# Designs tried in a protein design run: peptides against a protein of PDB entry 5TUV. Part 9

Target 1, 107 residues: chain A of PDB entry 5TUV
Amino acid sequence: KEVIDRLRYLKAEIEDLELKERELDQQKLWLQQSIKNVMDDSINNRFSYVTHEDICNCFNGDTLLAIQAPSGTQLEVPIPEMGQNGQKKYQINLKSHSGPIHVLLIN
Target 2, 107 residues: chain B of PDB entry 5TUV
Amino acid sequence: AQECQNLEVERQRRLERIKQKQSQLQELILQQIAFKNLVQRNRHAEQQASRPPPPNSVIHLPFIIVNTSKKTVIDCSISNDKFEYLFNFDNTFEIHDDIEVLKRMGM

## One batch from the design tools (peptide; aimed at target 2 T92)

Design b1_p10_7 (made by RFdiffusion4)
Pose (drawn by RFdiffusion4):
Structure b1_p10_7 (pose): chain A 104 residues (1-83, 87-107), chain B 106 residues (1-49, 51-107), chain P 10 residues (1-10)
Amino acid sequence: KEVIDRLRYLKAEIEDLELKERELDQQKLWLQQSIKNVMDDSINNRFSYVTHEDICNCFNGDTLLAIQAPSGTQLEVPIPEMGQKKYQINLKSHSGPIHVLLIN
Amino acid sequence: AQECQNLEVERQRRLERIKQKQSQLQELILQQIAFKNLVQRNRHAEQQARPPPPNSVIHLPFIIVNTSKKTVIDCSISNDKFEYLFNFDNTFEIHDDIEVLKRMGM
Amino acid sequence: SIIKSGFFPH
């Protein structure tokens, strides 16, 4: 039949696709680990910052609010319901205080 | 028969997912070289100049909140711990450290 | 990294 070996063929490709994903899952997991190791060198943390000019060049006009918080800080944005509509940001920081810079 | 329709849908799924994973994989690589160059760029600027801590500097990780000039922004802290509440009377946008690093080149 | 959740308005 045309269908029964449309199966054997498809069932012979997905394992190549399955192993390709396993490989891609391993590559991503120790690429992320190498990224963690670089952003926590003490020397590299020292220069892991951006200036006002950089932010102004990438955001034309308007009011800009820069919010800085430790890693793992959770940010929760509810739906713009009505109650006047509500536009709000719920920030939760367990590892430390947050720093807010008003960009001009 | 429906074992044929199930695997064709599953195949495309795996394909569409494996493709997106190869995309975020190179984005992660781009994230590292952008971070490395950003660090190298700041070191070079410090040899021609040190900028003060609370001003003119934003440490990673961070977010950028963009809204209109006529928008009022309120900041509230309550009795509950480890909570921050920002209110806007109008719409806003949130951008990440990764995107700004891209927008500035590397 | 900052962890995000919820609906983001436009």

Design b1_p10_7_s1 (made by RFdiffusion4, then SolubleMPNN; from b1_p10_7, 4 letters changed)
Fold by OpenDDE base, seed 5:
Structure b1_p10_7_s1 (fold): chain B 107 residues (1-107), chain C 107 residues (1-107), chain A 10 residues (1-10)
Amino acid sequence: as target 1 above (107 residues)
Amino acid sequence: as target 2 above (107 residues)
Amino acid sequence: MIIKSGTLPK
């Protein structure tokens, strides 16, 4: 009897959790669309930038590359492999499908 | 019973997923706020300056930042249409998206 | 595909 009651309780709770999870999924979709709409707004888009100073303040003493690429650009970082010179190869592969990629050296 | 144990494991799995989704929603909200703050900042700054920033002085979203040691040698191969980039580094690097940058900026 | 190669300055 106790085991049966526990089973019923657990099943009911899991069902409630499923409902909660679906609710969260819908909220996520809504929020993502909201963000997209805000970012795609012409006025917001005009002011959607950071300065060199902003970037420099975020990072200390390193070489900084800013890569501007269209949304959906593929970014791949292969696992480092040994190069011909006995040095590990560290690579970034970028592939855009909708527009050119622009690279800026910050410092 | 074994069935109870299985359901308890499932329950815990669902609870963890819900927790993760809740955190993701919170992050999305913060991202939206950060973006709005960025836009507001820039709009105000341009109003005060009575001019837009120079084109090459700002990085428009979306972007990523690559940071590496100043000693790192970076080679870049670019397609003719600039849709494909291959970066080679002789040392390690870090990649940060614009969202993380906005966080570091305190937006 | 023609690739332009270069080294970014430090």
Scores: peptide ipSAE 0.097, ipTM 0.888, DockQ to the pose 0.048
OpenDDE base, seeds 1, 2, 3, 4: peptide ipSAE 0.067, 0.069, 0.066, 0.071; ipTM 0.885, 0.884, 0.885, 0.885

Design b1_p10_7_s2 (made by RFdiffusion4, then SolubleMPNN; from b1_p10_7, 3 letters changed)
Fold by OpenDDE base, seed 4:
Structure b1_p10_7_s2 (fold): chain B 107 residues (1-107), chain C 107 residues (1-107), chain A 10 residues (1-10)
Amino acid sequence: as target 1 above (107 residues)
Amino acid sequence: as target 2 above (107 residues)
Amino acid sequence: MIIKSGTFPK
């Protein structure tokens, strides 16, 4: 009896959780579209930038590269491998299909 | 008993997925808010200055930030059309997306 | 800090 009751309870709860999960999925889809619409707006796009100061304030005294590229640009960071000199190779590969990539050195 | 155990495992799995989706949803909300705040800030700043910033003084979204030691040697190979970039570093680096930057900016 | 730039070979 206890097991049967627990089974019924669990099944009912799982059903409720399924509904909740679907709700969250729909909300995510809506928000993603909302974000896209906001970012694609011509006025918002005009003001969608950060300054050098903004970047410098976010990071310590390192060499900073800002890479601006179109959405969907392929970014690959291969697993570091041993180089010819016995040192690990650290690489970034970028491939854009819709526009040029722009790189800035942030001082 | 076994069925009960299976359903309990499923219940827990669904709860974890829901938790993850709730977190992801919250992040999307924060991203949208951060972007709107950024746009508002920049609009206000340009209104006060009565001019847009110089084209090369700002970093337009979307972008990434690569930070590495000041001692790191960076080799960059660029395609003729600037659609492909290959960076070689002699030391480790970090990559940060624009979302993280906006978070660090307090947007 | 040293940055070396080049073009991809064809």
Scores: peptide ipSAE 0.122, ipTM 0.891, DockQ to the pose 0.037
OpenDDE base, seeds 1, 2, 3, 5: peptide ipSAE 0.104, 0.113, 0.103, 0.116; ipTM 0.888, 0.886, 0.887, 0.888

Design b1_p10_7_s3 (made by RFdiffusion4, then SolubleMPNN; from b1_p10_7, 4 letters changed)
Fold by OpenDDE base, seed 2:
Structure b1_p10_7_s3 (fold): chain B 107 residues (1-107), chain C 107 residues (1-107), chain A 10 residues (1-10)
Amino acid sequence: as target 1 above (107 residues)
Amino acid sequence: as target 2 above (107 residues)
Amino acid sequence: MIIKSGTIPK
């Protein structure tokens, strides 16, 4: 009897958890759409930028490249491999389909 | 007994997954707040200055930041239409998205 | 820091 009751309890709880998970999945979808709508708004888009100073304050001491790329731009970072001269190759490949990519040297 | 144990394991797995999804939702909310704060900051700044910032002084979203040592040699190949970029580094680098930058800015 | 630039041929 005790085992049977425990099984029934666990099955009921798992069912409740399944419902909760589906609720969270739906909330995620709505939130993602909300973020997209906010970012795509013409007024918000006009002011959706950071300054060179902002970037410099976030990162110190290194060379910084700011790459402004349209949404949907493909970013590929191949696994580093040894080059012909025995030097490892570190690469970034960018491919845009909707507009030009702009690169700025921060410092 | 074995069935009970299996269901308990399943319950725990689902609980952990739900916790992860809740955390992801919180991150999305924070991203939206950060973006709104950024927009508000920039709107206020431009109102005070009575003019927009120079075009080359700002980095519009979406963007990524690449940071590497000042000693790193960077080779960049660009397509004529600027839709494709190939970067080669002689040393390691880090990539940070705009979301992380906004977090570091305290938005 | 040295940046070298070039064009990608078609």
Scores: peptide ipSAE 0.084, ipTM 0.883, DockQ to the pose 0.037
OpenDDE base, seeds 1, 3, 4, 5: peptide ipSAE 0.076, 0.074, 0.078, 0.075; ipTM 0.885, 0.884, 0.886, 0.887

Design b1_p10_7_s4 (made by RFdiffusion4, then SolubleMPNN; from b1_p10_7, 6 letters changed)
Fold by OpenDDE base, seed 4:
Structure b1_p10_7_s4 (fold): chain B 107 residues (1-107), chain C 107 residues (1-107), chain A 10 residues (1-10)
Amino acid sequence: as target 1 above (107 residues)
Amino acid sequence: as target 2 above (107 residues)
Amino acid sequence: MIKMSGTLPK
């Protein structure tokens, strides 16, 4: 019956999709490792920077803060709550465990 | 009939996951490309200048950018070891990671 | 803790 044929088709397709998904998982893993290797390379690390001009060109004339922190630094942005003055309070909390955090005013 | 419906749901679920994974993989590829381009750019620039950029004139990865209005008042509390930062803003802000910055730079 | 208001160092 048509239903049986559809079942067979779906099962076969799902099997193919499973293979595809596994392939993508492997590719992702490989690429992640590749990125890590490239970024951890001492020479690449030496040149892994942007300039103030780069940053300014990416954004408008607003106040820009650059925060340099070690990987794994915790970034918390609490939900804005009403402050004592009835104004919403906007916060950023940073906590590093592996090194100091450096903050620069770009413009 | 019910089995067919279940398999169709499963098929659709897998298709969506695959689509998401493909998108994520593409983003990783772009990240790697952007990073390599950044390194290449900087290497070339330093070669042309025959000198590295002055210390503290560049922002090394990883970093984040906080963007807020020039009218925004920012209060910052820093721990003695600079491992903890607390920022208070009297207005909204945006946070952008280095990946997004590289994208905006056209890397 | 050091409190800074307004301008951060560049």
Scores: peptide ipSAE 0.072, ipTM 0.890, DockQ to the pose 0.042
OpenDDE base, seeds 1, 2, 3, 5: peptide ipSAE 0.069, 0.071, 0.066, 0.070; ipTM 0.889, 0.888, 0.889, 0.891

Design b1_p10_8 (made by RFdiffusion4)
Pose (drawn by RFdiffusion4):
Parts: sequence; C-alpha cells; structure tokens
Structure b1_p10_8 (pose): chain A 104 residues (1-83, 87-107), chain B 106 residues (1-49, 51-107), chain P 10 residues (1-10)
Amino acid sequence: KEVIDRLRYLKAEIEDLELKERELDQQKLWLQQSIKNVMDDSINNRFSYVTHEDICNCFNGDTLLAIQAPSGTQLEVPIPEMGQKKYQINLKSHSGPIHVLLIN
Amino acid sequence: AQECQNLEVERQRRLERIKQKQSQLQELILQQIAFKNLVQRNRHAEQQARPPPPNSVIHLPFIIVNTSKKTVIDCSISNDKFEYLFNFDNTFEIHDDIEVLKRMGM
Amino acid sequence: PFTEEFKKTL
C-alpha cells in the first residue's frame, strides 16, 4: 500500500530528527553554561554595563525607564483589563534591591 | 491510516521545533560575542577617561520601559516583601538587555 | 504593547 510505507519512511526519518534534537538540547544546555561562566567573572562583571548615550541611540524620543535588578528577578504583567484600564508591572526581587534610572 | 496522519503532523512539529532551537542557539552565541565586545569596549573607554556608579551607567541585567511623555508613572511598595508595583495611565513597552545590545551593534 | 498576561524572569 501507499500508506504503509509512507509510514516506514516517516518512521525512519524521525529518529534522525530525534537525535538531532538530543544533540541540539545538549549544545544549548552547555552553551548556556558557558554564558553563565563569562558573566560571572569578577573582571567581566566590572564592565558589564551600558551608558545613557547607548540607550538614547536605540530609543528615539519619549520617556525611558531603566530598571536594574539581580538575576532571577521575576516580572509579571497582567492583562489591560478595566476597573480606567490598568497598565502595570509587578516586580519581585528576592536576591536584592532594584535600581531605577530615569533616562533623559 | 490515522497512524499516518499522526506522524506527519508530529514530523512537521519536530521540524518546526528543531528549526527554532537552531535559531535560539545562534542567538545565544551572538549574545556572548556581543557581551564580550561590550566589555572590551568599556575597558577601552576607561583608558581614555572612571564613570560614577549611580549615574550614566546601567548594569546587567536590566530592562527598558518606554512610554509616552504625557504618561504618568507611579512606583508603589507595599507591606508585602520583595514586591514592586509600577502603574501607568497609558500603554508601554518593555525591552531587554539582549535587544539593546543588538541595537547598538555588539 | 501588551494584550495578554505576561510573565518573565530576568
């Protein structure tokens, strides 16, 4: 039949696709680890910053609010319901205080 | 028969997913070279100049909140711990550290 | 702009 070996063929490709994903899952997990190791060198943390000019060049006009918090800080944004509509940001930081810079 | 329809749908799924994983894989690589160059760029600027801590500098990780000039922004802290509440009377946008690093080149 | 509930971790 046309269908029974449309199966055998498809069932012979997905394992190549399955192993390709396993490989891609391993590559991603120790690429992320290599990224974590670089952003926590003490020397590299020293220069892991951006200036006002940089932000202004990438954001034309308006009011800009820069919010800095430790890693793992959770940011929750509810739906713009009505109650006047509500536009709000819920910020939860357990590892430390947050720093807010008003960009001009 | 329906074992044929199930695997064709599953195949495309795996394909569409494996493709997106290869895209975020190179994005992660781009994230590292952008971070390295950003660090190298800041070291070079410090040899021609040190900028003060609370001003003119934003440490990673961070977010950028963009809204209109006529928008009022409120900041509230309550009795509950480890909570921050920002209110806007109008719409806003949130951008990440990764995107700003891309917009500036590397 | 936002139309749905959004959650993110920095």

Design b1_p10_8_s1 (made by RFdiffusion4, then SolubleMPNN; from b1_p10_8, 4 letters changed)
Fold by OpenDDE base, seed 1:
Structure b1_p10_8_s1 (fold): chain B 107 residues (1-107), chain C 107 residues (1-107), chain A 10 residues (1-10)
Amino acid sequence: as target 1 above (107 residues)
Amino acid sequence: as target 2 above (107 residues)
Amino acid sequence: SVTEEISKTL
């Protein structure tokens, strides 16, 4: 029957898609590990920086702050809420666990 | 049959999820390439200059860029835990991660 | 400028 054949086809296709998804998941894992290894390399780490000029070329006109922190630092930007004085609170919270945070004024 | 419809919905869901995973994988690849290009650029530049850049002239990864109006008042405070930082703004701001910056740099 | 909720790790 045509319906039975369609069911068999769909089941086979879904099985193939399951295999493909598992393949992609594994590839992502491998790539993430590769990126980590590249960034953690001592030589690469030494040269893993941008300049003030680089930033200025990417942005213009406003105040630019660069905040450098150790890997693993938690960044939190809460939903703006009204403060006690009737002004909205615009905040950035940073929590480092392994080292200091550095702030640079670029522009 | 209803069973065919159920499987077709499942098939479509998996196809969309696979598409998303493929896109995410491509982004990771581009990130790795951008980082490698950054390192290569900096190594070459330092070799040509025969010296490293001044310490305060560069921004080491990982970092974020905060962009706000020149009129925005920014206050920074450090909590009792020296690893916790709070930034207060009297107006809105934009945050850009290092990955986005590298993209804008054309790395 | 835009303010959005963000929770991420550097």
Scores: peptide ipSAE 0.413, ipTM 0.899, DockQ to the pose 0.706
OpenDDE base, seeds 2, 3, 4, 5: peptide ipSAE 0.397, 0.411, 0.406, 0.397; ipTM 0.896, 0.899, 0.899, 0.898

Design b1_p10_8_s2 (made by RFdiffusion4, then SolubleMPNN; from b1_p10_8, 5 letters changed)
Fold by OpenDDE base, seed 1:
Structure b1_p10_8_s2 (fold): chain B 107 residues (1-107), chain C 107 residues (1-107), chain A 10 residues (1-10)
Amino acid sequence: as target 1 above (107 residues)
Amino acid sequence: as target 2 above (107 residues)
Amino acid sequence: SVTEELSFTL
């Protein structure tokens, strides 16, 4: 009796959790679409920027590069390897398909 | 019974996935709020100044921030085509996305 | 510091 009742309880709970997971998946899709719509809005896009002051307030004391690129630009940071001179290679590779990449030196 | 144990493991697995999805949704909500707050701030600022900011004084989304030592030598080259960029550093660096920057700004 | 391979899209 106890084992049978426990099995029934667990099966019912798992079924409820399946429903909850599907609900969350749907909510994620809705929210992702909402974010896209907000960011793609012409007025919002016009004001979607930060200033040098904003960046300086977030970071202190180092060289700061700001790299602006179109959505969909691929960024690759390979594992550092030894170069020909015995120095490790630290690299960022960017590949844009839809527009130019802009680089700003902040500090 | 072994079946009860199997279902309990499955229940726990689903609970963990649900928890992760809930956290992800919360993060997306915060991102959307931060973006909306940024837009509102900038709209208000431009209205008060009666002009847009200078073109090279702002960084448009999407962007990344690269943080490195002031002693780091940075080389930038365009390779293959105008859409491919290679950055070389002689030392380590950190990358921060625009989402993290907005968080640090308190948006 | 970045010491591992990263790959993502903006």
Scores: peptide ipSAE 0.272, ipTM 0.892, DockQ to the pose 0.897
OpenDDE base, seeds 2, 3, 4, 5: peptide ipSAE 0.262, 0.263, 0.252, 0.259; ipTM 0.888, 0.890, 0.891, 0.890

Design b1_p10_8_s3 (made by RFdiffusion4, then SolubleMPNN; from b1_p10_8, 3 letters changed)
Fold by OpenDDE base, seed 3:
Structure b1_p10_8_s3 (fold): chain B 107 residues (1-107), chain C 107 residues (1-107), chain A 10 residues (1-10)
Amino acid sequence: as target 1 above (107 residues)
Amino acid sequence: as target 2 above (107 residues)
Amino acid sequence: TVTEEIKKTL
């Protein structure tokens, strides 16, 4: 194709893609707010739980920890680093700002 | 020629972002559906039982599931108010969020 | 297994 025609085509396509991306961004914001409203509803919140049976059905017989924490709790899993004794450090850091963290051993 | 190449790179970058955003939107929709299904299930179950489940028998959202070998040694340090937790593992582990669990449950 | 850094809010 002629270079000039290709340039015009590409510019027009990019403009269309920009519009599409903005549309998707707006849809995301709407959906996020919708989810928040549903989860924050008092009745829904009361019934927003899983059981031990649910978890056991999802995973096989390894050690399973369930960690429940308030919304907004910070979860950090650092990249494993070598410890002083040459053992890699595998860590989970949790920091809550609004309430206690609860840990359950499932099996 | 160089301008054409630059625009083609830009086009591809935007196409990739759009694809990612479309996928993220689909996941959000599934999350909302799964949550609603979970709530309905639990409401029905409690109505049939005529009582709520025992407090320590359920895991409220939001939560994470940690899966590790039965041979893994787990050390936990907690604050007095249980707002901060530090878990140390001597081996690898897997973390699954509540969204993934709901998917595995078929919600 | 977790081999990458994770920073997330619940």
Scores: peptide ipSAE 0.463, ipTM 0.903, DockQ to the pose 0.883
OpenDDE base, seeds 1, 2, 4, 5: peptide ipSAE 0.459, 0.449, 0.455, 0.444; ipTM 0.903, 0.901, 0.903, 0.902

Design b1_p10_8_s4 (made by RFdiffusion4, then SolubleMPNN; from b1_p10_8, 5 letters changed)
Fold by OpenDDE base, seed 1:
Structure b1_p10_8_s4 (fold): chain B 107 residues (1-107), chain C 107 residues (1-107), chain A 10 residues (1-10)
Amino acid sequence: as target 1 above (107 residues)
Amino acid sequence: as target 2 above (107 residues)
Amino acid sequence: TVTEAVSKTL
């Protein structure tokens, strides 16, 4: 029957898509590891920086803070809520586990 | 048939997930390229200058950029070991990661 | 502007 044939073809296609999805998952893992290896390379690490000029060219007109921290540092921005004084609280929480955090005023 | 419709829905669901994964993979590739281009730029610049940049003139990865109004009051609390930071703002701010900055730089 | 909670790792 036409319906039976359609079901067969759909099942076969879904199976092919499952294989494709697994392939993409493996490729993602490979690329993530590749990026990590490139960034962790001693020579690349030495040159993995931007300048004040770079930042100023990307942003204008406001106060710019650059916060540099070790990889793995936790960044938390809570939902703004009203403070006790009636002012909304806007916060950034940073917690490093492996080294100091460095803050630079860019503009 | 109901079974045919169910499989067609499942097929479409998988196709959309595959599309999303393909897009994510492309972003990872672009990140890797941007980083390599950054490193190459900096290596060339230091070679031409015959010296590294001053320590406080550059921002090493990983970093974030915080952008806020010049009128925004920023208070910072720092732990003794500088591993924990709390920033308080009296107004809204924007956060940009290093990946976004590299994109804006055209890397 | 940041108006929602963010949790990230550098």
Scores: peptide ipSAE 0.412, ipTM 0.902, DockQ to the pose 0.900
OpenDDE base, seeds 2, 3, 4, 5: peptide ipSAE 0.398, 0.412, 0.396, 0.390; ipTM 0.899, 0.901, 0.900, 0.900

## One batch from the design tools (peptide; aimed at target 1 I67 V77, target 2 F93 D97)

Design b1_p11_1 (made by RFdiffusion4)
Pose (drawn by RFdiffusion4):
Formats: structure tokens, C-alpha cells, sequence
Structure b1_p11_1 (pose): chain A 104 residues (1-83, 87-107), chain B 106 residues (1-49, 51-107), chain P 11 residues (1-11)
């Protein structure tokens, strides 16, 4: 039949696709780890910053609010329902205080 | 028969997912070289100049909130701990550290 | 940052 070896063929490709994903899952997990190791060198943390000019060059006009918080800080944005509509940002930081810079 | 329809849908799924994973994989690489160059760029600027801490500098990680000039922004802290509430009377946009690093080059 | 909720405001 045309269908029964449309199966054997498809069932012979997905394992290549399955192993490819396993490989891609391993590559991603220790690429992320190598990224974590670089952003927590004490020397590298010292220069991991951006200036006002950089932000202004990438955001034309308007009011810009820069919010800095430690890693793992959770940011929750509810739906713009009505109650006047509500546009709000819920910020939860357990590891430390947040720093807010008003960009001009 | 339906064991044929199930695997063809599953195949495309795996394909569409394996493709997106290869995309975020190179984005993660781009994230590291952009971070390395950003650090190298700041070290060079400090040899020609040190900028003060609370001003003119934003440490990673961070977010950028963009809204209209006529938009009023309120900041509220309550009795509950580890909570921050920002209110806007109009729409806004949130951008990440990764995107701004891309917009600046590297 | 870990994002939650409505993602229409996030670029």
C-alpha cells in the first residue's frame, strides 16, 4: 500500500529528527551555561552597562523609563481590562532593590 | 490510516520546533559576542576618561519602558514585600537588554 | 527577567 510505507519512511526520519533535537537541547543547555559564566566574572560585571546616549540612539523621542533589577526578577503584565483601562506592570524582586533611571 | 495523519502532523511539528531551536541557538551566540564587545567597548572609553554610578549608567540586566510624553507614570509600593506596581494611564512598550544591545550594533 | 501574563506590551 501507499500508506503503509509512507509510514515506514516517516518513521525512519523522525529518529534523525529526534536525535537532532537531543543534540540541539544539549548545545543550548551548555551554551546557556557558558553565558552565565561570562556575565559573572567580576571584571566583566564591572563593565556590563549602557549609557544614556546608547538608549537615546535606539529609542526616538518620548519618555523612556529604565528599570534595573537583579536576575530572576519577575515581571507580570495583566490584560488591559477596564475598571478606565488599566495599564500596569507588577515587579517582584526577592534578591534585592530595584533602580529606576529616567532617560532624557 | 490515522497513524499516517498523526505522524505527518508530528513530523512538521518536530521540524518547526527544531528550526526555532536553531534560531535561538545562534541568537544566544550573538548575545555573547555582543556582551563581550560591549564590555571591551566600555573598557576603552574608560581609558580616555570614570562615569559615576547612579547617573549616565544602566547595569544589566534591565528593561526599557517606552510611553508617550503625555502619559503619567505612577510608582507604588505596598505593605506586601518584594512588590513593585507601576501604573500608566495609556499604552506602553517594554524592551529588553538583548534588543538594545542589538540596536546599538554589539 | 521572567515575564508573565499578557505579552502584548512586550517587544
Amino acid sequence: KEVIDRLRYLKAEIEDLELKERELDQQKLWLQQSIKNVMDDSINNRFSYVTHEDICNCFNGDTLLAIQAPSGTQLEVPIPEMGQKKYQINLKSHSGPIHVLLIN
Amino acid sequence: AQECQNLEVERQRRLERIKQKQSQLQELILQQIAFKNLVQRNRHAEQQARPPPPNSVIHLPFIIVNTSKKTVIDCSISNDKFEYLFNFDNTFEIHDDIEVLKRMGM
Amino acid sequence: FEYEGYEGFIK

Design b1_p11_1_s1 (made by RFdiffusion4, then SolubleMPNN; from b1_p11_1, 7 letters changed)
Fold by OpenDDE base, seed 2:
Structure b1_p11_1_s1 (fold): chain B 107 residues (1-107), chain C 107 residues (1-107), chain A 11 residues (1-11)
Amino acid sequence: as target 1 above (107 residues)
Amino acid sequence: as target 2 above (107 residues)
Amino acid sequence: FIFSGDLSYIK
């Protein structure tokens, strides 16, 4: 029957797609580890920076803060709510566990 | 048959998920390339200058950029160990990660 | 992009 043949075909294809998805998942893990290794290399780490000029060229017309924080630093942006003066509160909360946070005013 | 239709829907779902994962892998590859290009640029620049940049003139990865209007008032509270930061803004802001910055830099 | 009500880790 045509329907039975179609069902068999679809089931086989889905099985192949499952294998492909698992392959992609493994590739992602490998690549993520590769990136980590590259960034953790002492030579690469020494030169892993951007300049004030780099940042200014990427943005214009606004005040820019550059926040350098260790990997794993927690970043929290609460939902804005009304403050004491009737204005919404806009906040950024940072919590580092491995080192100090450094902030630069760019503009 | 209904089962055939269900499997076709599942097949399409998996195909889309695979496509998304393939795109994510491409982005990770580009991120790694951008980082390597950044390192190469900085190494070459320091070799030509025969000195590293001033310590407060560069932003070391990882970092984030906060972008807000020039009219925005920013207050910052810092813990004694500089592990915790609280930023208060009287208006909205945008946050950009270092990956996006590298993209904007054309790395 | 404006973040609101998010908690993330800097990687």
Scores: peptide ipSAE 0.075, ipTM 0.878, DockQ to the pose 0.188
OpenDDE base, seeds 1, 3, 4, 5: peptide ipSAE 0.066, 0.052, 0.074, 0.069; ipTM 0.882, 0.879, 0.883, 0.881

Design b1_p11_1_s2 (made by RFdiffusion4, then SolubleMPNN; from b1_p11_1, 8 letters changed)
Fold by OpenDDE base, seed 2:
Parts: sequence; structure tokens; C-alpha cells
Structure b1_p11_1_s2 (fold): chain B 107 residues (1-107), chain C 107 residues (1-107), chain A 11 residues (1-11)
Amino acid sequence: as target 1 above (107 residues)
Amino acid sequence: as target 2 above (107 residues)
Amino acid sequence: FIFSGDLSYVK
């Protein structure tokens, strides 16, 4: 029957899509590892920086903080709540486990 | 007929997920390219200048950029070992990662 | 801009 044939076709296609998805997952893992390897290379690491000018060119106006932190540093931005003054508190929490955090003011 | 419809929905769901994963892979590739371009730029620049940039003039990866109004008051509490930071803002702010910065730089 | 805390300034 036509419906049976359609069902068979769809099931086969879904199976093919499952294989494709697994392939993409593996490719992602490979690429992520590749990026890590490139960034961890001693020569690349030496030149892994941006300048003050770079940042200023990317953002216009306002005040900018550049926060340099080791990989794996935890970044927490809690939901704003009312503070003691009746003002919403906007907060950033940083916790590093592998090294000190460095902050630069760009204005 | 109902089973056929269910499988068609499932097929579409998988197709969309695959599309998303393909897009994510493309972004990762672009990130790696951007990083390599950054390294190449900096390496060339230092070769031409015959010296590295001053230590406090550059921001080493990984980093984040916090953007807020010039009117915003920022309070920062730092642990003695500089492993923990607490930022308090009296107004809203934006956070941008180094990947976005590299994109804005045209890397 | 008003800041309270330890911060390195880059102009």
C-alpha cells in the first residue's frame, strides 16, 4: 500500500539522518579539540592577544572593562534583584581556579 | 496515516537539528580562522616593531569585555589572591566574549 | 564613570 511504502521510506530516511547527526557530533568534538590544540600551542599562545586600539575600534562610547581570566573561570550573572536602596542590583561574579584575574579599564 | 504524520514531524525535527549543528560547526571553523589570523597579525606586527607590546597594553585571551554607560558606577571587590571578583553596577551592562571581539575586528 | 576597587587603566 502507498502508506506502507511511505512509512518505509520515512523510517529509512530517519535512520540516515541519525547517522548524519552522529557524524556531525564527532566532527564538532574533533574541531573543538583542534581549536584547543591551536590555542595551547606555545607560539600561538604568545601572540594570543588584542590591543587597546582593537577594543576601542569594536565598541563606541560608554565605559569598557577588559577582564582577562584563565580558561575555566566561572562567570556568574545573577538575575537582577532589588537592592537595599530599592535599586536593582546588577552584578558579575568571577571565580578562577587556575590563576589570577586581571582587569583593565578602557575609556 | 497517523504514524506517517508522526514520522514526518520527527524527520523535520531531525533535519532542523542537523542544520543547527552544521551552522555551529561553521562558526567553530570561523573562530579558528579568526584566531589564526590574530596570531599572524600580532606576530607580523612584533617582527616589524622588533619588540613586543608593553605588557599592560594588551589583553591576552581568553577575556571578556564589559560594556556599560559612562554614568554607571562600578564597585569591584577582589579577593587577596585575585582569584575571585565581585562587580556591582548601579545600571545595566553588556558582556562580550573574545570570539565576538575577533569577529568585530574582522579577523 | 566612577569606579571603586582595584583596576588597571589603559588609555
Scores: peptide ipSAE 0.088, ipTM 0.883, DockQ to the pose 0.040
OpenDDE base, seeds 1, 3, 4, 5: peptide ipSAE 0.044, 0.066, 0.064, 0.055; ipTM 0.878, 0.879, 0.880, 0.881

